# Peptides against a protein of PDB entry 5LHZ, part 9

Target 1, 78 residues: chain A of PDB entry 5LHZ
Amino acid sequence: QLLKSVFVKNVGWATQLTSGAVWVQFNDGSQLVVQAGVSSISYTSPNGQTTRYGENEKLPDYIKQKLQCLSSILLMFS

## One batch from the design tools (peptide; aimed at target 1 Q16 L67 L70)

Design b1_p26_1_s4 (made by RFdiffusion4, then SolubleMPNN; from b1_p26_1, 13 letters changed)
Fold by OpenDDE base, seed 2:
Structure b1_p26_1_s4 (fold): chain B 78 residues (1-78), chain A 26 residues (1-26)
Amino acid sequence: as target 1 above (78 residues)
Amino acid sequence: SAQEKQQQEARRKILEKIQRFLRNSE
């Protein structure tokens, strides 16, 4: 369930869910879901494949970039 | 509101989580 959605120019949409998770829909068709209290993050590629990453594993560079982007986006909700 | 405060806290925790993931990935 959606609570608040923020449009991010040249990035996509970020939505705060009622669960507390933040869901980002990037312009490239990929998606990222991050929620506190969960041991992993969820990334969905443009082709619809979903991969979960743990806190102690090496992340692909494109995942790191999207996470860094999300960090900036979080400030837009305030 | 209480709901907004709760969501703000959630976002704060998410930010902290992201930073941990990025550090641990290095």
Scores: peptide ipSAE 0.717, ipTM 0.920, DockQ to the pose 0.872
OpenDDE base, seeds 1, 3, 4, 5: peptide ipSAE 0.715, 0.715, 0.715, 0.716; ipTM 0.920, 0.920, 0.920, 0.920

Design b1_p26_2 (made by RFdiffusion4)
Pose (drawn by RFdiffusion4):
Structure b1_p26_2 (pose): chain A 78 residues (1-78), chain P 26 residues (1-26)
Amino acid sequence: as target 1 above (78 residues)
Amino acid sequence: MINHIRDQLRDLGFPDETTPVTVPIS
């Protein structure tokens, strides 16, 4: 299920799964899961609360920030 | 922004499974 986990200083951990998904554990206690075949993203707050967002929904600013950092992480993996 | 990440995953050769993973991840 899990592949190599990569540590990114000042951000947190990024992990690729066998399903083709990416799970990011940020240093602020939040988590983000995305998947290539799925049209939704999963965000977990530091308090353990999970919220799923669709591709056609306006996302909160901090979700977008974390998606941008995630994009940078995926970029550095090349 | 979601589609941008999904495009990146596909460009990186990640599997494009349509069934969502169970969260929280174990």
Fold by OpenDDE base, seed 2:
Structure b1_p26_2 (fold): chain B 78 residues (1-78), chain A 26 residues (1-26)
Amino acid sequence: as target 1 above (78 residues)
Amino acid sequence: MINHIRDQLRDLGFPDETTPVTVPIS
């Protein structure tokens, strides 16, 4: 269930869920979900393939870039 | 909850940024 959504220019949409998760829908069709209290993140590629990454896993650079973007986006919710 | 996520990302090496980050679009 959606709590708050914000449009981010040149990025896409970011939505805070009632579950405590943040869901980012990027313009390239990819998606990122981060849940408060959960150490893993969920990334869905534009082709629909979903991958979960744990906190100790090496992340691809393109995922790191999107996570850094998310760090900035989170400031828009406060 | 948002702050917790922000803290998690910061701990993973993704510090807060005051300027928008451009994400490459394929």
Scores: peptide ipSAE 0.331, ipTM 0.745, DockQ to the pose 0.070
OpenDDE base, seeds 1, 3, 4, 5: peptide ipSAE 0.326, 0.325, 0.326, 0.324; ipTM 0.742, 0.741, 0.739, 0.737

Design b1_p26_2_s1 (made by RFdiffusion4, then SolubleMPNN; from b1_p26_2, 9 letters changed)
Fold by OpenDDE base, seed 2:
Structure b1_p26_2_s1 (fold): chain B 78 residues (1-78), chain A 26 residues (1-26)
Amino acid sequence: as target 1 above (78 residues)
Amino acid sequence: MIKEIRDLLKQLGFPADTTPVEVPIK
């Protein structure tokens, strides 16, 4: 299922899956999964709790920050 | 903001599978 992985200094690892999903494993132990074809994202906190956030849902600031980081990372898969 | 990310993925040519993928939980 893994297609490509990139190491991002001071961030963690970002992996592209064959499904098109992008899976980010942050240094703080949290994880983020985004898919173009799914209107929600999944965030897993360092303690293992997973939460899905919908496209029109209010996001916590720390999630926004990680998504902003992800947007920059995505260019590394070009 | 999620839509912005999704649009970027589409723009970059990422597949748009509609089934949510599950990854290992740390």
Scores: peptide ipSAE 0.738, ipTM 0.934, DockQ to the pose 0.689
OpenDDE base, seeds 1, 3, 4, 5: peptide ipSAE 0.735, 0.735, 0.736, 0.736; ipTM 0.932, 0.932, 0.932, 0.932

Design b1_p26_2_s2 (made by RFdiffusion4, then SolubleMPNN; from b1_p26_2, 14 letters changed)
Fold by OpenDDE base, seed 2:
Structure b1_p26_2_s2 (fold): chain B 78 residues (1-78), chain A 26 residues (1-26)
Amino acid sequence: as target 1 above (78 residues)
Amino acid sequence: MIKEIQELLKKLGFKEDKEPVEVPIK
Protein backbone atom coordinates (compact mmCIF):
# COMPACT_ATOMS: atom_id res chain seq x y z
CA GLN B 1 0.00 0.00 0.00
CA LEU B 2 1.28 3.43 -1.03
CA LEU B 3 1.32 6.42 1.30
CA LYS B 4 2.92 9.09 -0.83
CA SER B 5 4.89 9.41 -4.06
CA VAL B 6 7.12 12.37 -4.74
CA PHE B 7 9.07 13.51 -7.77
CA VAL B 8 12.75 13.98 -7.02
CA LYS B 9 14.58 16.28 -9.42
CA ASN B 10 17.39 14.55 -11.31
CA VAL B 11 16.67 11.28 -9.51
CA GLY B 12 13.23 9.91 -10.29
CA TRP B 13 10.28 8.98 -8.11
CA ALA B 14 10.23 8.02 -4.47
CA THR B 15 7.32 6.27 -2.80
CA GLN B 16 6.66 5.70 0.87
CA LEU B 17 4.77 2.50 1.66
CA THR B 18 2.59 1.76 4.67
CA SER B 19 4.97 -1.09 5.50
CA GLY B 20 7.69 1.37 6.44
CA ALA B 21 9.47 0.91 3.14
CA VAL B 22 10.73 3.54 0.73
CA TRP B 23 10.81 2.65 -2.95
CA VAL B 24 12.90 4.73 -5.32
CA GLN B 25 12.51 4.37 -9.07
CA PHE B 26 15.57 6.00 -10.60
CA ASN B 27 15.73 7.68 -13.98
CA ASP B 28 18.25 5.10 -15.15
CA GLY B 29 15.61 2.41 -14.80
CA SER B 30 16.96 0.91 -11.60
CA GLN B 31 15.05 0.62 -8.34
CA LEU B 32 15.96 0.59 -4.68
CA VAL B 33 13.85 -0.49 -1.72
CA VAL B 34 14.75 0.08 1.91
CA GLN B 35 12.47 -0.77 4.79
CA ALA B 36 12.53 0.06 8.47
CA GLY B 37 13.09 -3.10 10.45
CA VAL B 38 14.65 -5.05 7.58
CA SER B 39 18.42 -5.50 7.74
CA SER B 40 18.80 -5.74 3.96
CA ILE B 41 18.11 -3.58 0.94
CA SER B 42 16.72 -4.58 -2.44
CA TYR B 43 18.24 -3.31 -5.68
CA THR B 44 16.72 -3.95 -9.09
CA SER B 45 18.92 -3.27 -12.09
CA PRO B 46 17.53 -1.71 -15.28
CA ASN B 47 17.25 -5.17 -16.82
CA GLY B 48 14.97 -6.27 -13.99
CA GLN B 49 17.39 -8.39 -11.97
CA THR B 50 16.81 -7.98 -8.24
CA THR B 51 19.51 -8.47 -5.63
CA ARG B 52 19.32 -8.20 -1.86
CA TYR B 53 22.27 -6.89 0.10
CA GLY B 54 22.72 -7.46 3.82
CA GLU B 55 24.37 -5.42 6.54
CA ASN B 56 27.45 -7.61 6.61
CA GLU B 57 28.42 -7.62 2.95
CA LYS B 58 30.35 -5.14 0.87
CA LEU B 59 28.19 -3.01 -1.39
CA PRO B 60 29.04 -2.03 -4.96
CA ASP B 61 29.90 1.64 -5.29
CA TYR B 62 26.86 2.38 -7.44
CA ILE B 63 24.65 0.96 -4.70
CA LYS B 64 26.35 3.12 -2.09
CA GLN B 65 25.78 6.18 -4.25
CA LYS B 66 22.09 5.43 -4.58
CA LEU B 67 21.77 4.77 -0.86
CA GLN B 68 23.34 8.14 -0.14
CA CYS B 69 20.86 9.71 -2.52
CA LEU B 70 18.06 7.85 -0.75
CA SER B 71 19.22 9.20 2.61
CA SER B 72 18.49 12.71 1.38
CA ILE B 73 15.16 11.62 -0.06
CA LEU B 74 14.00 10.24 3.29
CA LEU B 75 13.76 13.78 4.62
CA MET B 76 11.05 14.47 2.03
CA PHE B 77 8.72 12.11 3.87
CA SER B 78 9.22 13.62 7.33
CA MET A 1 25.78 1.92 5.25
CA ILE A 2 22.63 -0.18 5.57
CA LYS A 3 22.78 0.28 9.34
CA GLU A 4 22.96 4.03 8.81
CA ILE A 5 19.85 3.90 6.66
CA GLN A 6 18.05 1.90 9.32
CA GLU A 7 19.00 4.41 11.98
CA LEU A 8 17.72 7.25 9.84
CA LEU A 9 14.45 5.44 9.16
CA LYS A 10 14.01 4.94 12.89
CA LYS A 11 14.85 8.55 13.66
CA LEU A 12 12.29 9.77 11.15
CA GLY A 13 9.60 7.54 12.64
CA PHE A 14 9.05 5.06 9.83
CA LYS A 15 6.97 2.04 10.80
CA GLU A 16 9.10 -1.02 11.41
CA ASP A 17 8.22 -4.36 9.88
CA LYS A 18 10.56 -7.33 9.84
CA GLU A 19 8.91 -8.82 6.75
CA PRO A 20 10.26 -7.33 3.51
CA VAL A 21 7.67 -5.80 1.23
CA GLU A 22 7.54 -6.66 -2.46
CA VAL A 23 7.38 -3.98 -5.11
CA PRO A 24 6.91 -4.14 -8.89
CA ILE A 25 10.03 -4.82 -10.94
CA LYS A 26 9.00 -2.32 -13.61
Scores: peptide ipSAE 0.687, ipTM 0.915, DockQ to the pose 0.669
OpenDDE base, seeds 1, 3, 4, 5: peptide ipSAE 0.684, 0.685, 0.687, 0.686; ipTM 0.914, 0.914, 0.916, 0.915

Design b1_p26_2_s3 (made by RFdiffusion4, then SolubleMPNN; from b1_p26_2, 10 letters changed)
Fold by OpenDDE base, seed 4:
Structure b1_p26_2_s3 (fold): chain B 78 residues (1-78), chain A 26 residues (1-26)
Amino acid sequence: as target 1 above (78 residues)
Amino acid sequence: MISEIRELLKKLGLPADTTPVTVPIK
């Protein structure tokens, strides 16, 4: 369930779930879900394909960029 | 919970946090 949802200018929407997850819906149609206590991230491309990345996997640059954005968003959810 | 996510980002080779570049609108 949703705990808090905010509009992030030039990014999209960021939602904090009661489960401890943060869900970001980017303007380009992609999505990121990061869950507290889970050492992996879920990325959904604009075409709807979802991929999970573990902490030991090399991330594509475009994923890193979105995660960097998430880092900034997390500061807003502090 | 948010701190745990920050730690994960750190493990992924990303900064734990950065100054916000945008202002959230609720």
Scores: peptide ipSAE 0.372, ipTM 0.781, DockQ to the pose 0.070
OpenDDE base, seeds 1, 2, 3, 5: peptide ipSAE 0.366, 0.363, 0.363, 0.370; ipTM 0.779, 0.779, 0.779, 0.780

Design b1_p26_2_s4 (made by RFdiffusion4, then SolubleMPNN; from b1_p26_2, 10 letters changed)
Fold by OpenDDE base, seed 1:
Structure b1_p26_2_s4 (fold): chain B 78 residues (1-78), chain A 26 residues (1-26)
Amino acid sequence: as target 1 above (78 residues)
Amino acid sequence: MIKEIRDLLKKLGFKTDTVPVTVPIK
């Protein structure tokens, strides 16, 4: 279930879930899910392909950019 | 909840205590 959804200009939508996750839906159609207590991230490409990355896994640059974006978004929820 | 996620991002090497920035999304 959704706790709170916020519109982020030039980025998309960010939603806090009751599960403890933050779900970002980017304007490019991709999605990022980060869950509290889970040392992995889930990225879904615009075509619907989902990839899970572990905390020690090498991240593609475009994923890093989106994660940094998420970091900034989290400040809005603080 | 948010703190835990922030901590994870911090652990991954991302900046978490900076001013909000707009990250270009392709």
Scores: peptide ipSAE 0.395, ipTM 0.791, DockQ to the pose 0.069
OpenDDE base, seeds 2, 3, 4, 5: peptide ipSAE 0.206, 0.243, 0.334, 0.108; ipTM 0.666, 0.686, 0.752, 0.565; seed 5 fails the geometry check

## One batch from the design tools (peptide; aimed at target 1 Q35 V38 E55 L70)

Design b1_p27_1 (made by RFdiffusion4)
Pose (drawn by RFdiffusion4):
Structure b1_p27_1 (pose): chain A 78 residues (1-78), chain P 27 residues (1-27)
Amino acid sequence: as target 1 above (78 residues)
Amino acid sequence: LFGKGSTNDYAALDAAQAAGQAWFASL
């Protein structure tokens, strides 16, 4: 279910799963899961609370920031 | 870029979340 986990300094860990999903563990305690075939994203706060957002919802600023960092991480993997 | 898939399958995201948390806790 897990593939190679990659450490990115000043950001955290990024991990690719066999399902085609990406799970990112940030250094601030939050987590982010995205999947190629799914139209939703999963965010977990440092307090363990999970919230799922759809593609058509206005996302909070910090979710967008983490999505931007994730985009940069996926870019560096090429 | 993200969340542009054809399904809203939360179970798939939850399964990925559980596997990633179990791996991280084992470090």
Fold by OpenDDE base, seed 5:
Structure b1_p27_1 (fold): chain B 78 residues (1-78), chain A 27 residues (1-27)
Amino acid sequence: as target 1 above (78 residues)
Amino acid sequence: LFGKGSTNDYAALDAAQAAGQAWFASL
């Protein structure tokens, strides 16, 4: 259920889903799914393992960096 | 979410995602 996809230089592909969620496919093969109003994120590692993190869970640094990258890009284009 | 603490700032993420929706709609 895809709406629109865009290529982001040095990041990968970002796709908006019909649900409103943003699906990012990074160049390293990892993936993130984020939805406004949902206090959780879904991370998929390059080997296909998926982990869902709640708002009170500590995130690994590599995931924090990817979220910061995404946040910077999205706010830049607002 | 973007800080050093264990509690994630999902409000900031919500704002970013909302901005993203507007961005996607304008492409």
Scores: peptide ipSAE 0.087, ipTM 0.594, DockQ to the pose 0.069
OpenDDE base, seeds 1, 2, 3, 4: peptide ipSAE 0.043, 0.058, 0.087, 0.036; ipTM 0.548, 0.548, 0.598, 0.544; seed 3 fails the geometry check

Design b1_p27_1_s1 (made by RFdiffusion4, then SolubleMPNN; from b1_p27_1 with L1M G3A Y10W A16S Q17L W23A)
Fold by OpenDDE base, seed 1:
Structure b1_p27_1_s1 (fold): chain B 78 residues (1-78), chain A 27 residues (1-27)
Amino acid sequence: as target 1 above (78 residues)
Amino acid sequence: MFAKGSTNDWAALDASLAAGQAAFASL
């Protein structure tokens, strides 16, 4: 369930879920779900395939780029 | 923030997320 959704220019939508997780829907059709205190991230590619990454895994560069984008979004609000 | 080619910095991500949650609540 959604608490709040924010439109981010040239990025997409960032949504705070009732669970506390942040759900980013990027303009390229990909999605990222992350949550403070949870040592894993969920990435959904534009084709709909979802992969979950843990803290012991090496992240693909495109995932790191999405996380960098997310960090920029978060810094924009804080 | 995760730099390209760097190791995963989960502590930095967690800190950013914590700050972000507070930011979302204040919007």
Scores: peptide ipSAE 0.282, ipTM 0.709, DockQ to the pose 0.063
OpenDDE base, seeds 2, 3, 4, 5: peptide ipSAE 0.281, 0.196, 0.280, 0.282; ipTM 0.710, 0.608, 0.705, 0.706; seeds 2, 3 fail the geometry check

Design b1_p27_1_s2 (made by RFdiffusion4, then SolubleMPNN; from b1_p27_1, 8 letters changed)
Fold by OpenDDE base, seed 1:
Structure b1_p27_1_s2 (fold): chain B 78 residues (1-78), chain A 27 residues (1-27)
Amino acid sequence: as target 1 above (78 residues)
Amino acid sequence: MFAKGSTNDWSALDQSQQAGQAYFASL
């Protein structure tokens, strides 16, 4: 279930889920799910392929950049 | 820092996010 969604200029939409996760739908068609207390993230590419990354796993730079955007988004929810 | 555009209830975005919600709510 969804709690609320926010529009982020030049990024996309971010939605808080009742699970505690934050779901970001980027303008480029990719998606990212992160949750406090969970040591993994879920990334979906524009072609629909989903990959789950662990906390110690090396992340592609483009995902790191999206996580930086997400950090700013998380501050908007706090 | 990114500009916050707006805040919306789910009901306003339901038609466009319904399919995605079903997937990500299960994570």
Scores: peptide ipSAE 0.020, ipTM 0.563, DockQ to the pose 0.077
OpenDDE base, seeds 2, 3, 4, 5: peptide ipSAE 0.019, 0.019, 0.020, 0.019; ipTM 0.566, 0.561, 0.566, 0.548; seed 4 fails the geometry check

Design b1_p27_1_s3 (made by RFdiffusion4, then SolubleMPNN; from b1_p27_1, 9 letters changed)
Fold by OpenDDE base, seed 4:
Structure b1_p27_1_s3 (fold): chain B 78 residues (1-78), chain A 27 residues (1-27)
Amino acid sequence: as target 1 above (78 residues)
Amino acid sequence: MFAKGSTSDWSALDASQQAGQAAAASL
């Protein structure tokens, strides 16, 4: 279930899920699902391939960049 | 334990998410 979706200019859409996760749909067609308190993220590439990364894994730079963007957005709510 | 070199990213993300969720929940 979706709680709220917000449009972020030059980024895409960010949606809060009832599960507590945040689902980001980027303009490039990629997607991220992240949740506070869960040391893992789900990344879906533009071609639809999904990969889950855990806390013990080094994230690819392109994913780190997207996470940094998301963090900046969410910090505006603090 | 977070992977070396990524701990700061994970920590920042976690804190940001919590702040955002708390704000949204209060609306």
Scores: peptide ipSAE 0.108, ipTM 0.614, DockQ to the pose 0.076
OpenDDE base, seeds 1, 2, 3, 5: peptide ipSAE 0.099, 0.051, 0.103, 0.105; ipTM 0.616, 0.597, 0.608, 0.622

Design b1_p27_1_s4 (made by RFdiffusion4, then SolubleMPNN; from b1_p27_1, 8 letters changed)
Fold by OpenDDE base, seed 5:
Structure b1_p27_1_s4 (fold): chain B 78 residues (1-78), chain A 27 residues (1-27)
Amino acid sequence: as target 1 above (78 residues)
Amino acid sequence: MFAKGSTSDWSALDAAQQAGDAAFASL
């Protein structure tokens, strides 16, 4: 369930879930779910395809960029 | 640099959790 949601200019919406996960809905239609303590991330492309990546997997550059974006957002909100 | 576009309020707990998430996302 949702805890808090914020609009982020030129990024999209970021939502903190009660589970502790953070769910970002980007303006490009993609989505990212990240949770501290969980060794995986979930990325959903604009076409709806979801891929789960483990901590030791090589991430595509575009996902790395979104993770960096997420980090900036979360630090901003903390 | 990104800018917050809303005036949503966050609890101290939310902030702490987000800080942890940010650290993870930075790896």
Scores: peptide ipSAE 0.028, ipTM 0.543, DockQ to the pose 0.038
OpenDDE base, seeds 1, 2, 3, 4: peptide ipSAE 0.027, 0.021, 0.027, 0.029; ipTM 0.544, 0.544, 0.541, 0.552; seed 4 fails the geometry check

Design b1_p27_2 (made by RFdiffusion4)
Pose (drawn by RFdiffusion4):
Structure b1_p27_2 (pose): chain A 78 residues (1-78), chain P 27 residues (1-27)
Amino acid sequence: as target 1 above (78 residues)
Amino acid sequence: SLMKQLAPGTEDSTPLETLDEELKALQ
């Protein structure tokens, strides 16, 4: 289920799953899961609360920031 | 959108719901 986990200083851990998903554990205690075939993203706050957002929803600013950092992480993997 | 670039699929949130539970079990 898990593939190689990569440490990115000042950000946290990024991990790719066998399902094609990416799971990021940020240093602030939050987590983000995305999947290539799924039209939703999963965010978990530092307090353990999970919220799932759809592609057509306006996302909160911090979700967008984490998505931007994630985009940079995926970019450096090439 | 950036979200769409990162999650280009057409499936609903059900796979993520199951996957979130599995990842929490691993932790």
Fold by OpenDDE base, seed 3:
Structure b1_p27_2 (fold): chain B 78 residues (1-78), chain A 27 residues (1-27)
Amino acid sequence: as target 1 above (78 residues)
Amino acid sequence: SLMKQLAPGTEDSTPLETLDEELKALQ
């Protein structure tokens, strides 16, 4: 379930889920789901392919960039 | 951890180390 959604200029939409996860829908069509306490992230590419990354594997740079955007968004929530 | 892996190469003004803490604050 959705708890709160915020529009982020030039980024997309960020939604806090009742589960505690944060779901970002980027303007480029990609999506990212992260949650505190979970050592993995879910990334969906614009073509709809979803990949789950764990803490023991190296993240692609584009994933790191998405996470940086998310960090900035979360800071705005506080 | 993922957060530690994100730290290197950070050029943004917002520290990536804050991500997990901010996520926790939202819980």
Scores: peptide ipSAE 0.213, ipTM 0.694, DockQ to the pose 0.051
OpenDDE base, seeds 1, 2, 4, 5: peptide ipSAE 0.084, 0.098, 0.202, 0.207; ipTM 0.615, 0.618, 0.689, 0.685

Design b1_p27_2_s1 (made by RFdiffusion4, then SolubleMPNN; from b1_p27_2, 10 letters changed)
Fold by OpenDDE base, seed 2:
Structure b1_p27_2_s1 (fold): chain B 78 residues (1-78), chain A 27 residues (1-27)
Amino acid sequence: as target 1 above (78 residues)
Amino acid sequence: SLLSQLAPGTQDSSPLDQLVQQLQALQ
């Protein structure tokens, strides 16, 4: 379930889920889900393919960049 | 809110911040 959604200029939409997750829908059509207490992330590419990454995996640069965006988004809600 | 709790630098726990920071540090 969704708790709150906010528009993030030049990024997309960020949504807080009742599960404790944050769901970001980027303007490029990709999506990122990070769950509190879970050391893994879920990335969905614009073509709809979903990949899950663990904390010890090497990440593609574009995902690292989106994680940086996520940090800024969360800081926005502090 | 949950987002505030997860925001970087707001709490010692900040589970999402810790996750992101750890992932970045390992890259």
Scores: peptide ipSAE 0.087, ipTM 0.588, DockQ to the pose 0.050
OpenDDE base, seeds 1, 3, 4, 5: peptide ipSAE 0.075, 0.173, 0.085, 0.081; ipTM 0.567, 0.675, 0.576, 0.547; seed 3 fails the geometry check

Design b1_p27_2_s2 (made by RFdiffusion4, then SolubleMPNN; from b1_p27_2, 10 letters changed)
Fold by OpenDDE base, seed 1:
Structure b1_p27_2_s2 (fold): chain B 78 residues (1-78), chain A 27 residues (1-27)
Amino acid sequence: as target 1 above (78 residues)
Amino acid sequence: SLMKELAPGTAGPEPLDALVEQLQALQ
C-alpha cells in the first residue's frame, strides 16, 4: 500500500509504502527500493533487470549516485 | 537546488531517519 508519493524535479517520483520502504521511480526508467531495517537494496535497471545488493557489497557508481540522491531527499523530510 | 524542487509531504520522520541511516551504511 502507498502512503504518499512526491514529485522530485529532474529526478522522478519517490513513494513511501506502508511496509516502511521507499520506492523511487527515476526519470531514466530505473527504480530503487530501500526498506527501513533491511540491510539490502533493490535496483531495477531500465530494461527491467533487478539486482539486490547487500550492505557489505561494493556498489556500482550509478547505484551510489542514486542512493545519494535519495539520501538528500530523505534528509529534507527527516 | 534539489531540495528546492521537492514536493512537500512525508509519512513521518521516524521511518525516514531509519532509512537515512540505512543509506549511509550502504553508500
Scores: peptide ipSAE 0.184, ipTM 0.639, DockQ to the pose 0.045
OpenDDE base, seeds 2, 3, 4, 5: peptide ipSAE 0.177, 0.099, 0.180, 0.100; ipTM 0.635, 0.586, 0.652, 0.565

Design b1_p27_2_s3 (made by RFdiffusion4, then SolubleMPNN; from b1_p27_2, 14 letters changed)
Fold by OpenDDE base, seed 4:
Structure b1_p27_2_s3 (fold): chain B 78 residues (1-78), chain A 27 residues (1-27)
Amino acid sequence: as target 1 above (78 residues)
Amino acid sequence: SLLQQLAPGTQGPEPLDELVQQLQELL
């Protein structure tokens, strides 16, 4: 079910699934699943609890911080 | 993709680009 994985420095791993979704595994054990065309993301906390968030839904700060870290790095290289 | 530049590999660019786009739209 896994196609390929990419190591992201100081963030974790991003893996392409056969479904076309992208699975991000953060270093702290949390996870995100995102797929194009789907207006929601799936977040799994380190304790295994999974929650789905819509595009218009306010993200918890701890999730935003993970995404902001990645976004900040990407902006620096753009 | 930009993500692939940070982490060299042979993965297809589209899923990673889509991930970046999706995540940015959610912030």
Scores: peptide ipSAE 0.137, ipTM 0.612, DockQ to the pose 0.049
OpenDDE base, seeds 1, 2, 3, 5: peptide ipSAE 0.110, 0.122, 0.130, 0.117; ipTM 0.578, 0.585, 0.594, 0.567

Design b1_p27_2_s4 (made by RFdiffusion4, then SolubleMPNN; from b1_p27_2, 11 letters changed)
Fold by OpenDDE base, seed 5:
Structure b1_p27_2_s4 (fold): chain B 78 residues (1-78), chain A 27 residues (1-27)
Amino acid sequence: as target 1 above (78 residues)
Amino acid sequence: SLMQQLAPGSADSSPLDELVQQLQALL
């Protein structure tokens, strides 16, 4: 279930789910789902393949870049 | 941790949780 969505210029859409998770749909067609209290992230590639990364796993650079982008945007809006 | 890979040296105890919290505040 969706709670609310916001458009983020030059990034895409961010949506909060009723579970509390945040679902980000990037302009390149990829997606991330992150949730507080859950030590893992879910990444969906533009072709629809989904991979879940746990706390002890090394993140691919392209995922790191997306998370860093989100962090930078938050700093700009704070 | 996952977020420690992104921001090494962060003082946050749970960087991922903080990121999610900030995203929620933006929404």
Scores: peptide ipSAE 0.353, ipTM 0.784, DockQ to the pose 0.074
OpenDDE base, seeds 1, 2, 3, 4: peptide ipSAE 0.349, 0.350, 0.350, 0.350; ipTM 0.783, 0.783, 0.783, 0.782

## One batch from the design tools (peptide; aimed at target 1 Q16 V34 L70)

Design b1_p28_1 (made by RFdiffusion4)
Pose (drawn by RFdiffusion4):
Structure b1_p28_1 (pose): chain A 78 residues (1-78), chain P 28 residues (1-28)
Amino acid sequence: as target 1 above (78 residues)
Amino acid sequence: DTHEEELQAHQREEVHEKVELFLHNSEQ
């Protein structure tokens, strides 16, 4: 289920799963899960609360920031 | 092993495209 986990300083951990998903554990206690075939993203706050967002929903600013950092992480993997 | 690594790279490209789609749609 898990592939190689990569440590990115000043950000946190990024992990690729066998399902084609990416799970990011940020240093602020939040987590983000995305999948290539799924039209939703999963965010978990530092307090353990999980919220799923759809592609047609206006996302909160911090979700967008974490998605940008994730985009940069995926970019460095090439 | 090479085909498995190519598959994992391709999946990361698809995920990147999906992440950019979320960012683009949120700006609308």
Fold by OpenDDE base, seed 1:
Structure b1_p28_1 (fold): chain B 78 residues (1-78), chain A 28 residues (1-28)
Amino acid sequence: as target 1 above (78 residues)
Amino acid sequence: DTHEEELQAHQREEVHEKVELFLHNSEQ
């Protein structure tokens, strides 16, 4: 269930879910899900392929960039 | 209502902390 969605210019939409997750839908068609209480993050590429990453993994640069973006986006929910 | 709102805020904070952790670990 959706709680709140925020439009982010030149990025896409970020939504907080009742599950405790934040779900970002990027303009490039990719998606990122980060959830409270879950030790991994989920990235879905534009073609629909989903990959989960653990907290100690070295991330692809494009994932890091999206996480950096998410960090900034979270400030907009306040 | 206040309880739920605070919970949701705490969850956002936890997500934010997790994001920072992932970034930190990846940059090492």
Scores: peptide ipSAE 0.649, ipTM 0.909, DockQ to the pose 0.870
OpenDDE base, seeds 2, 3, 4, 5: peptide ipSAE 0.648, 0.648, 0.648, 0.648; ipTM 0.909, 0.909, 0.909, 0.909; seed 2 fails the geometry check

Design b1_p28_1_s1 (made by RFdiffusion4, then SolubleMPNN; from b1_p28_1, 18 letters changed)
Fold by OpenDDE base, seed 1:
Structure b1_p28_1_s1 (fold): chain B 78 residues (1-78), chain A 28 residues (1-28)
Amino acid sequence: as target 1 above (78 residues)
Amino acid sequence: SSAELKKIQEQLRKVLEKVQSFLENSSL
């Protein structure tokens, strides 16, 4: 279930879920899911392939960029 | 309820902390 969805210009949609997750759907077709209480994050590429990353892994730059974007977006929910 | 809202806000805070942790702890 959705709690709140926010449209972010030139980025996409960010949604907080009742599960405790934040789900970002980027304009490029990729997605991020960050779940409270879960040690990994989920990235889905535009072609639908999903990869999970652990907290200490070296992240691809494009993932880091999207996470940085998410960090900024989260302020919109406060 | 107030408790429910507080829980929602806390979960959001935890997500933010997680994102920050991933960004800061990403290592070579």
Scores: peptide ipSAE 0.609, ipTM 0.894, DockQ to the pose 0.730
OpenDDE base, seeds 2, 3, 4, 5: peptide ipSAE 0.608, 0.608, 0.608, 0.607; ipTM 0.893, 0.893, 0.893, 0.893

Design b1_p28_1_s2 (made by RFdiffusion4, then SolubleMPNN; from b1_p28_1, 16 letters changed)
Fold by OpenDDE base, seed 3:
Structure b1_p28_1_s2 (fold): chain B 78 residues (1-78), chain A 28 residues (1-28)
Amino acid sequence: as target 1 above (78 residues)
Amino acid sequence: SLEELLKRQQQLQEVLEKVQSFLKNSEL
C-alpha cells in the first residue's frame, strides 16, 4: 500500500498510500491521515486514541499546527 | 503507467486542497 515515504527533519515521516491517502507519523508519536475522497481527517494521539474531524468543525490548536505542517510537506511532495 | 502517475498526482492535489480547506475553516 505504500507508494513513497519521505523523511522530514524535525517532523517525522510522510507517506503516500495507493488508497489516495497521505499518512504522517510525527515525532511525538501522533499520526494524521488525510485521504482523497473522504470528507474527514483522522488524528491519532500518542496514546493511540483516534479522532475524526469534519471539514466544518473547529479544530484544536494542536491539530491546526499538524495540518499546517502537513500543508508544507505536501508542497514539497508534489 | 502515465495514467497511474497522473492519478496519484491528482490525489496529492486533492489532499492538499482538503488540508487547506480545514485550516481555512478553523481560524488558522
Scores: peptide ipSAE 0.673, ipTM 0.916, DockQ to the pose 0.690
OpenDDE base, seeds 1, 2, 4, 5: peptide ipSAE 0.673, 0.673, 0.672, 0.672; ipTM 0.916, 0.916, 0.915, 0.916

